# Peptides against a protein of PDB entry 4U39: the designs that were tried, part 84

Target 1, 302 residues: chain A of PDB entry 4U39
Amino acid sequence: SIKVIGVGGGGNNAVNRMIENEVQGVEYIAVNTDAQALNLSKAEVKMQIGAKLTRGLGAGANPEVGKKAAEESKEQIEEALKGADMVFVTAGMGGGTGTGAAPVIAQIAKDLGALTVGVVTRPFTFEGRKRQLQAAGGISAMKEAVDTLIVIPNDRILEIVDKNTPMLEAFREADNVLRQGVQGISDLIATPGLINLDFADVKTIMSNKGSALMGIGIATGENRAAEAAKKAISSPLLEAAIDGAQGVLMNITGGTNLSLYEVQEAADIVASASDQDVNMIFGSVINENLKDEIVVTVIATG

## One batch from the design tools (peptide; made by RFdiffusion4, then SolubleMPNN)

Design b2_p16_5_s3 (from b2_p16_5, 6 letters changed)
Fold by OpenDDE base, seed 5:
Structure b2_p16_5_s3 (fold): chain B 302 residues (1-302), chain A 16 residues (1-16)
Amino acid sequence: as target 1 above (302 residues)
Amino acid sequence: KRPPVVKPNEVKSFRL
């Protein structure tokens, strides 16, 4: 089974966005130290951690409280993650609960033998230096606790949104990029397409790879596959070129009119931008909601 | 290996 665990406010917002976008074939778990915030989760499984430590009042933006809360609730987390083949741990880094608890939860998933993928955000620079420093510590701890860690630099979202985008919409876009990172992988396993991958294929690319980067491209029209692939490899979310990656996981998602030619065209573009010795795997997904759009998601590992 | 951190100004050099 595939489980998505949202940790703290940002992780729970991302999980809510996944549920709202009908991401299929995954079980959702919401984890928080704030009981009131947790009640707003759309996840089927809701877990309050650190009930003794925090009394449901949250972590007070302190990562050490988030860490201790997850440690207090270890057995409950183990039971919730039991039997998962793959675990996505999603969080907004820089807060108390997400920053502190996500690495502990990731380690629990990994110790249970699940393929453990972190999908996390760095805070925007405007959230202040304290959040950036806390996020750096949380990202470092996540890197040691996961098989693959996808880090989304929120400041790069400002390059893909309008300059007049309200702060609240910038956070919603961060939640959407977290959704795209999880869905871009989970759909390759759980959702049928023209080219299906199994869990073993994904495990080969993502097992013990450390840090990863994600690019996303969306296009429409006659050259939509090529344009989406070009946008994905040049995505502002890619803090580095895909050149030099040891592994590439690619998802080509389209509507019911997605052709095998378009899938191959997109794959060839990503392959041509990658190292000759790259282990590249790609899958295709059919999403009836995309109509004439193609979405290419590229995850570069290694 | 982490892909080389491309400086913001170097992202333009993806020759297709």
Scores: peptide ipSAE 0.000, ipTM 0.360, DockQ to the pose 0.032; fails the geometry check
Fold by OpenDDE base, seed 4:
Structure b2_p16_5_s3 (fold): chain B 302 residues (1-302), chain A 16 residues (1-16)
Amino acid sequence: as target 1 above (302 residues)
Amino acid sequence: KRPPVVKPNEVKSFRL
């Protein structure tokens, strides 16, 4: 089974976005120290952590409280994650609960023998230096606790949205990018397409790889496959070129009109931008919610 | 010539 665990406010917003986009074949778990915020989760499984420590009042933006809250609730987290083959841990780094609890939850998933993938955001620079410093500590702890850690730099989202985008919409886009990172991997396993991958294929690319980068490209029209692939490999979310990655996981998602030719064209573009010795695996997914769009997601590991 | 990245035998093509 695949489980997606959203940790704290940002992680739970991302999980809500996944549910709203009907991401299939995954179980959703919402985790928070704030009971009121947790009640707003759309996840079937809702877990309040650190009930004794916090009394449901949240972590007060303190990562140490988030950490201790997850430690207090270890047995409950173990029970919720038990039997998962793969666990996505999603969080917004820089806060209290997400930053502190996500590494603990990831370690629990890994200790249970699940392929553990972190999909987390760095805070925007405008959230201030304190959040950046807290996020750096949380990201470092996540790296030790996961098989693969995808880090989304929120400041790079500002390069893909309009400059006049309200702050609230920039956070919604961060939640959407977290969704795309989880879905781009989970769909390769859970959603039928033209080229299906199994869990063993994904495990080969993602096991014990440490940090990963994600690129996303979306396009429409006659050259949509090539354009989406080019956008993915040049994505602002890729803080480095895919050249030199040890592994590449690629998802080509389209509507019911996605052709094998388009899949091959997209794969060839990504392969041409990658190292010759790269272990590249690609899957193709059919998403009926996509009309004329192709979405290419590239995860570069190593 | 780059060897084909995907071995033909590993691609389970579901015929729709």
Scores: peptide ipSAE 0.007, ipTM 0.481, DockQ to the pose 0.111
Fold by OpenDDE base, seed 1:
Structure b2_p16_5_s3 (fold): chain B 302 residues (1-302), chain A 16 residues (1-16)
Amino acid sequence: as target 1 above (302 residues)
Amino acid sequence: KRPPVVKPNEVKSFRL
């Protein structure tokens, strides 16, 4: 089974966005120290952590409180994650609960033998230096606790949105990018396509790989596969080029009109941009909600 | 007709 655990405010917003977009084949768990915020989760499983420590009042933007809250609730987290083959831990880094609890939850998932993937954001620069420093500490702790850590630099989201985009919409786009990172992997396993990956294929690329970068490309029209692939490998979300990655996981998602030729064309573009010795795997997904669009998601590991 | 579902290993074998 695949479990997605949203940790703290940003993680729970991402989980809500996943549920709203009907991401299939995953179980959703919302974790928070703030009981009021947790009540707004759309997840089926809602877990308040650190109830004794925080009394449901949240972590006060302190990562040490988030850490201790997850440690207090370890047995409950173990029970909720038990029997998962794969666990996605999603969080907005820089806060209290997400930054502190996500590494603890990830370690619990890993200790249970699940393939543990972190999908996290770095805060926007406008959130201030304190959040950036807290996020750096949380990201460091996540790297030790996961098999793969996808880090999304929120400042790069500002390059893909209109300059007049309200701050609230920039946060919604961060939640959407977190959704795309989880869905881009989970759909390869859980959703039928033209080329299906098994869990063992994904595990080979993601097991004990450390940091990862994600690129996304969306296109329409006659050359949509090639354009989507080119956009994915040149994505602002990629802080580094795909050249030098030890592993590449590629998702090619399209509507019912997605052709095998388009899948091959997109995969050839990504392969040509990657090192010759790269361990590349790709899958295709059919999403009936995509009419004329192709979405290419690339995850570079190593 | 939906194109045939191909296994990843089959696609890798066509690129080699």
Scores: peptide ipSAE 0.008, ipTM 0.521, DockQ to the pose 0.111
Fold by OpenDDE base, seed 2:
Structure b2_p16_5_s3 (fold): chain B 302 residues (1-302), chain A 16 residues (1-16)
Amino acid sequence: as target 1 above (302 residues)
Amino acid sequence: KRPPVVKPNEVKSFRL
């Protein structure tokens, strides 16, 4: 089974966005120290952590409270994660609960033998230096606790969105990029396509790889596959080129008109931009909600 | 000569 755990406010917003976009084949778990915020989750499983420590009042933007809250609730987290083959831990780093609890939850998942993937955001620079410093500590702790950690640099979202994009929409786009990171992997396992991957393929690329970068490209029209692939490998979300990555996981998602030729064309572009010795695995997904669009997601590991 | 793209293992083509 695949489980997606949203940790704290940002992680729970991302999980809500996944549910709203009908991401299939995954079980959703919302985790928070704030009981009121947790009640707003759309997840089937809602877990309040640190009930004794916080009394449901949240972590007060303190990562140490988030950590201790997850430690207090370890047995409950273990029970909720038991029997998962794969666990996604999603969080916005820089806060209290997400920053502190996500590494603890990830370690619990890993200790249970699940393939543990972190999908986390760095805060925007405008959220202030304190959030950036807290996020850096949380990201470091996540790297030790996961098999692969996808880090989304929120400041790079400002390069994808219009300059006039309201701050609230920039946060919504961060939640959407978290969704895309989870869905781009989960769909390869859970959703049929022209080229299906199994869990063992994904595990080979993502097991004990440390930090990963994600690129996304979307295009339409006759050259949509090539354009989407080029956008993915040049994505602002890639803090570094995919050149030098030891592993690449690629998702080519299209509508019912997606051709095997388009999948191959996109894969060849990504392979040509990758190192010669890269272990590249690619799958395709059919999403009936995509009309003329192709979405290419690239995850570079190592 | 392009190094052989290591074909991902057997493409289990599920017949739709």
Scores: peptide ipSAE 0.007, ipTM 0.455, DockQ to the pose 0.101

Design b2_p16_5_s4 (from b2_p16_5, 6 letters changed)
Fold by OpenDDE base, seed 2:
Structure b2_p16_5_s4 (fold): chain B 302 residues (1-302), chain A 16 residues (1-16)
Amino acid sequence: as target 1 above (302 residues)
Amino acid sequence: ARPPAVAPNEVLFFRG
């Protein structure tokens, strides 16, 4: 089974966004120290952590409280994660609960023998230096606790949105990118496509790889597959990760008109940009909500 | 079904 665990406010917002977008084949768990915020979760499983420590009042933006809350609730977390083959731990880093509890939860998942993938955000620069420093500490702890860690720098989301985009929409976009990081992997296993991957393939690419880079490319038109693939690999940040990456996972998502030729063309572009010794796996997903769009997601590991 | 995270023609890169 695949489990997605949202940790704290940002993680739970991302989980809500996943549920709203009907991400299939995964079980959702919402974890928070704030009982009121937890009640707003759409997840089937809702877990209040650190009930004795926090009395349901949250972590007060203190990562040490978030950590201790997860430690207090270790047995409950173990029970909720038991029997998972794969666990996604999603959180907004820089807060109290997400920053402190996500590494503890990730370690619990890993100790249970699940393939443990962190998908987390760095705070926006406008959230202030304190959040950024707390996020850095939490990300460091996540890196040690997961098999693969995808870190989304929220400031990069501001480069793709309109300058007039309200702050609340920028956070929604961060939740959407977290969704895409989870779904880009989970769909390869759980959602039928033209080419499906098994869990063993994904496990080979993602087990004990540490930090990962994610690239996303979107295109339309006759050359949409090639264009989407080129866009997904075009960043110097991603290119430097693909160049010397031990593994690459690629998701090609299209509408009902996605052809096997387009999938192969996109895969060949990513393969050609990768090291010859890289272990590359790719899958395709059909999304009926995509009309003429192709979305290519590349995750470089190692 | 996965909606795109970004608008068409956008490119996002994330590093862990």
Scores: peptide ipSAE 0.008, ipTM 0.341, DockQ to the pose 0.041
Fold by OpenDDE base, seed 3:
Structure b2_p16_5_s4 (fold): chain B 302 residues (1-302), chain A 16 residues (1-16)
Amino acid sequence: as target 1 above (302 residues)
Amino acid sequence: ARPPAVAPNEVLFFRG
């Protein structure tokens, strides 16, 4: 089974966005120290952590409170994650609960033998230096606790949105990006496509890889596959080229009109941009909600 | 209708 655990406010917003976008084949768990915020979750499983420590009043933007809250609730977290083959831990780094509890939850998932993938955000620069410093500590702790860590630099989201984009929409875009990171992997396993990957293939690429880079390209029209792939290897959110990655996971998602030729064309472009010795796996997913769109997701590991 | 995953012609990448 695949479990997605949203930790704290940002993680729970991302989980809500995943549920709203009907991400299939995953179980959703919402974790928070704030009981009122937790009640707004759309997740089937809602877990309040650190009830004794926080009394449901949240972590007060203190990562040490988030950490201690997860430690207090360890047995409950273990029971909720038990029997998962794969666990996605999603959080917004820089806050109290997400920053402190996500590494503890990730370690619990890993200790249970699940393939543990972190999908987290760095705060926007406008959230201030204190949040950036807290996020850096949380990301470091996540890197030690997961098999693969995908970090989304929120400031790079500002490069692709309009300069007049309201702050609330920038946060929604960060939640959407977290969704795309989880869905780009989970759909390869859980959603039928032209080429399905097994869990063992994904496990081979993602186990004990540390930090990973993710690229997403979207295009429409006659050359949509090639354009989406070129976008997926060159976008602003890839802070480095995919050359030198030890592993590449590629998802090619299209509508019911997605052809094997388009899948091959996209795969060849990503392969040509990768090292010759790269362990590349690719899957194709059919999403009936995509009309003329192709979405290429690339995750470079190692 | 599932909202489109990403707007047409957007490119999103994430660095870990």
Scores: peptide ipSAE 0.008, ipTM 0.356, DockQ to the pose 0.038; fails the geometry check
Fold by OpenDDE base, seed 5:
Structure b2_p16_5_s4 (fold): chain B 302 residues (1-302), chain A 16 residues (1-16)
Amino acid sequence: as target 1 above (302 residues)
Amino acid sequence: ARPPAVAPNEVLFFRG
């Protein structure tokens, strides 16, 4: 089974966004130290951690409280994760619960033998230096606790949104990017497409790879597959990661008109940008909501 | 139901 664990406020918002967008083939778990915030989760499984430590009042933006809360609740976390083949740990880093508890939860998942993938955000620069420093510590701890860690820098989201975008919408977009990172992987396993991957292939690419880069390209029109693939690999940061990557995972998602030719064309572009010795795997997903769009997600690992 | 995070014809890149 695939489990997605939202940890703290940001992680739980991302899980809510995944549920609202009908991300299929995954089980959702919401984890928080704040019992009131946890009650707002749409997840089927809701777990309050550190009930003795925090009394459900949250971590007070202290990562050490988040850590100790997860440690207090280790047995409950183990029970909730038992039998998972894959675990996504999603969190907004920089807070108390997400920053402190997510690494502990990830380590528990990994110790249970699940393929453990972190999908986390760095706080926006406007959230202040304290949050950035807390996030850096949490990301470092996550990197040690997961098989693969995807880190989304929220400031990059500000480059693609209007300058007048309300701060609340910027956070919603961060939740959407977290959703897309999880979905881009989970759909390859759980959702039928033109080309399906098995879990063993994904496990080969993602096991013990550490930090990963993610590129997303979207395009429409006659050359949409090629354009989306080129966009997904066009970042100088991603390009350097692809050339040196030990593995590449590619998702090609399109509407009902997605052709095998378009899938092949997109895969060939990503392959041509990768080293010949890289383990590249790709899958395709049909999403009727994309209409004439193609979305290519590339995850470079190693 | 499953919209992309990126607008049509946009590009996003993330690094750990």
Scores: peptide ipSAE 0.017, ipTM 0.363, DockQ to the pose 0.039
Fold by OpenDDE base, seed 4:
Structure b2_p16_5_s4 (fold): chain B 302 residues (1-302), chain A 16 residues (1-16)
Amino acid sequence: as target 1 above (302 residues)
Amino acid sequence: ARPPAVAPNEVLFFRG
């Protein structure tokens, strides 16, 4: 089974966004120290951590409280994660609960033998230096606790949204990017497509890799497959990772009109940008919500 | 040949 754990406010918002977008084949778990915020989760499984420590009043933006809350609730976390083959740990780093609890939860998942993938955000620069420093500590702890860690810098979201975008919409876009990171991997295993991957293939690429780079390209029109693939690999950060990567995981997601030719065209573009000795695996997924869009996700590991 | 660089507003990239 695949489990997605949203940890703290940002992680729970991401999980809500995943549920709203009908991400299939995964079990959703919401984890928080704030009982009122946890009640707003759409997840089937809701877990309050650190009930004795926090009394359900949250972590007060202190990562040490988030850490201790997860440690207090270790047995409950172990029970909720039991039997998972893969665990996604999603959180907004820089806060109290997400920053402190996510590494503890990830370590519990890894110790249970699950393939453990972190998908986390760095705070926006406008959230202040204190949040950035807290996030850096939490990201370092996540890197030690996971098989693969994907870090989304929220400041990059500001490059793709209008300058007049309300702060609330910028956070919603961060939730959507977290969704794309989880879905881009989970769909390869859980969602039938033209070419499916097994869990063993994904495990080979993602196990004990530490840091990974992810690119996402979206396109429409006659050349949508080629454009989406080119967009996914055009990042200077990703280009360096693809050239030096030991493994590449590629997802080609389209609507019901996705053709095998489009899948092959996209795969050939990513392969041509990769080293010849790279272990590249690719899958294709059908998502009816995309209609005429193609989404290419590339994850470079190693 | 590698594809040309695309504008930042057209590509999302993440680093772990």
Scores: peptide ipSAE 0.010, ipTM 0.351, DockQ to the pose 0.045; fails the geometry check

Design b2_p16_6_s1 (from b2_p16_6, 8 letters changed)
Fold by OpenDDE base, seed 3:
Structure b2_p16_6_s1 (fold): chain B 302 residues (1-302), chain A 16 residues (1-16)
Amino acid sequence: as target 1 above (302 residues)
Amino acid sequence: SAYDAKTNVVDLGILK
């Protein structure tokens, strides 16, 4: 089974976005120290952590409280994760609960033998220096606790939006990128396509790889496959070129009109931009919500 | 905005 755990406010918002987008074949778990915020989750499983420590009042933006809350609730977390083959841990880094609890939850998942993937955001620069410093500590702890850690720099999202974009819309876009990171991987296993991958293929690429980068490209029209692939490998989310990656996981998602030719064309472009010795796997997914669009997601590991 | 309300997907490839 595949489990997605949203940790704290940002992680729970991302999980809500996944549920709203009908991401299939995954079990959703919402984790928070704030009982009121947790009640707003759309997840089937809702877990309040650190009930004794926080009394359900949240972590007060303190990562040490988030950490201790997860440690207090270790047995409950273990029970919720039991039997998972794969665990996604998603959080917005820089806050109290997400920053402190996500590494503890990730370690619990890994100790249970699940393939453990972190999908986390760095805070926007406008959230302030304190959040950036807290996020750096949380990301460092996540790297030690996961098989693969995808880090999304929120400031790179701002490069593609209007300067007048409201702050709430910028956070919503960050939630969407977290959704795309999880869905881009989970759909390869859980959703039928033209080319299906198994869990063993994904495990080979993602086990004990440490930090990973994600690129996303979307295009329409006659050359949509090639354009989407080119956008993915040049994505602002890629803080480095995909050349030098030891492994590449690629998802080509399209509507019911997606062709094998388009899938091959996109795969060839990504392969040509990668090292000759790269371990590359690719799958395709059919998403009926896509009409004329192709979405290419690239995860570069190592 | 890079957000497509129809697909709920963010296009992050438009700048390069």
Scores: peptide ipSAE 0.000, ipTM 0.386, DockQ to the pose 0.029
Fold by OpenDDE base, seed 4:
Structure b2_p16_6_s1 (fold): chain B 302 residues (1-302), chain A 16 residues (1-16)
Amino acid sequence: as target 1 above (302 residues)
Amino acid sequence: SAYDAKTNVVDLGILK
């Protein structure tokens, strides 16, 4: 089974976005120290952590409180994660609960033998230096606790949205990018396509790989596959070029009209931009909601 | 198109 755990406010917003976009084949778990915020989760499984420590009043933007809250609730987290083959831990780094609890939850997942993937955001620069410093500590702790850590730099989202985008919409976009990071991987396993991967393939590419970067490309029209692939490898979300990656996981998602030719064309573009000795796996997914769009997601590891 | 080449904006379906 695949489990997605949203940790804290940002993680739970991402989980809500996943549910709203009908991401299939995964179990959703919402984790928070704030009981009121947790009640707004759309996840089937809702877990309040650190009830004794916080009394449901949240972590007060303190990562140490988030950490201790997860430690307090370790047994509950273990029970919720039991039997998972793969666990996604999603959070916004820089806050209290997400920053502190996500590494603890990830370690619990890893200790249970699940392939543990972190999908986290760095805060926007406008959230202030304190959040950036807290995020750096949380990301460091996540790297030790996961098999692969996808780090999304929120400031790079500002390069792909209108400059006049309200702050609230920028956060919604961050939630959507977190969604894309999870879905881009989970769909390869859980959703049929033209080229299917199994869990063993994904495990091979993601196990003990450390930090990863994600690129996303979306296109329509006659050359949509090539355009989407080119956008993915040049994505602002890629803080480094993919030519230095030791491993590449590629998802080519399209509507019911996605062709094998388009899949191959996209794969060839990404392969040509990668090292010759790169361990590349790619899958295709059919998503009826995309209609004329192709979405290429690239996860670069190593 | 989800991508506007003029604005360099990708519509990731925020409102979907």
Scores: peptide ipSAE 0.000, ipTM 0.360, DockQ to the pose 0.032
Fold by OpenDDE base, seed 2:
Structure b2_p16_6_s1 (fold): chain B 302 residues (1-302), chain A 16 residues (1-16)
Amino acid sequence: as target 1 above (302 residues)
Amino acid sequence: SAYDAKTNVVDLGILK
């Protein structure tokens, strides 16, 4: 089974977005120290952590409280994760609960033998230096606790969106990027496509790889596959070029008109941008909600 | 906006 755990406010917003977009083949768990915020989760499983420590009032933006809350609730987390083959831990880094609890939850998942993937955001620069510093500590702790850690730099989202984009919309886009990071992987396993991957393929690429970068490209038209692939490998979310990656996971998602030729064309572009010795796997997914669009997601590991 | 409301996808692909 695949489990997605949203940790804290940002993680739970991402999980809500995943549920709203009907990401298939995954079980959702919402984790928070704030009981009121947790009640707003759409996840079937809702877990309040650190009930004794916080009394449901949240972590007060303190990562140490988030950490201790997860430690207090370790047995409950273990029970919720039991039997998972893969666990996604999603959080917005820089806050109290997400920053502190996500590494603890990830370690629990890893200790249970699940392939543990972190999908987290760095805060926007405008959220202030304190959040950036807390996020750095949380990301460091996540790296030690996961098999692969995808880090989304929120500031790079601002490079793509209009300068007049409201702050609330920028956060919504960050939630969507977290969704795409999870869905780009989970769909390869859970959703039939033209080229299917199994869990063993994904595990080979993602096990003990440390930090990962994600690129996303979308295009339409006659050259949509090539354009989407080029956009993905040049994505501003890629803080480094994919040519240094030890592994590449690629998802090519299209509508019912997606051709094998388009899949191959996109795969060839990504392969050509990667090292010759890279372990690359690619899958294709059919999403009936896509009309003429192709979405390429690239995850570069190592 | 980089967000496509129809597909619920954020276009993060910028050619460098």
Scores: peptide ipSAE 0.000, ipTM 0.383, DockQ to the pose 0.029
Fold by OpenDDE base, seed 5:
Structure b2_p16_6_s1 (fold): chain B 302 residues (1-302), chain A 16 residues (1-16)
Amino acid sequence: as target 1 above (302 residues)
Amino acid sequence: SAYDAKTNVVDLGILK
């Protein structure tokens, strides 16, 4: 089974976005120290952590409170994660609960033998220096606790949105990028496509790889596969070129009109931009909600 | 019970 755990406010917003977009084949768990915020989750399983420590009043933007809350609830987190083959831990780094609890939850998942993938955001620079410093500490702790950590730099989202985009929409886009990171991997396992990957293939690419970068490309029209692939490998979300990666995981998602030729064309473009010795795997997914659109997701590890 | 059926919240602190 695949479990997605949203941790704290940002993680729970991302989980809500995943549910709203009908990401299939995963179980959703919302985790928070704030009981009122947790009640707004759309997840089937809602877990209040650190009830004794916080009394459901949240972590007060303190990562140490988030950490202690997860530690207090360790046995119950273990029970909730039991039997998972893969666990996604998603959080907005820089807050209290997400920053502190996400590494603890990730370590619990890893200790249970699940392939543990972190998908987290760095805060926008405008959120202030305190959030940036807290996020840096949380990202460091996440890197030690996961098999692969996908870090989304929120400041790079400002390069792909209109300059007049309201702050609230920039946060919604961050939630959407978190969704794309989880869905880009989970669909390869849970959703049959033209080219299916097994869980063992994904595990080989993602086990103990440390930090990863994600690129996304979307295109329509006659050359949509090539354009989407080119956009993915040049994505502003990629803080480094993919040619230095030791592993590449690629998802090519299209509608019912997606052809094997388009899948191969996209894969060849990504392969040509990668190192010759890179371990690259790719899968294709059919999403009936996509019309004439192709979405290429590239995850570069190592 | 650590599960509140009204809120669909599992209080993990009460399960101990």
Scores: peptide ipSAE 0.000, ipTM 0.296, DockQ to the pose 0.012

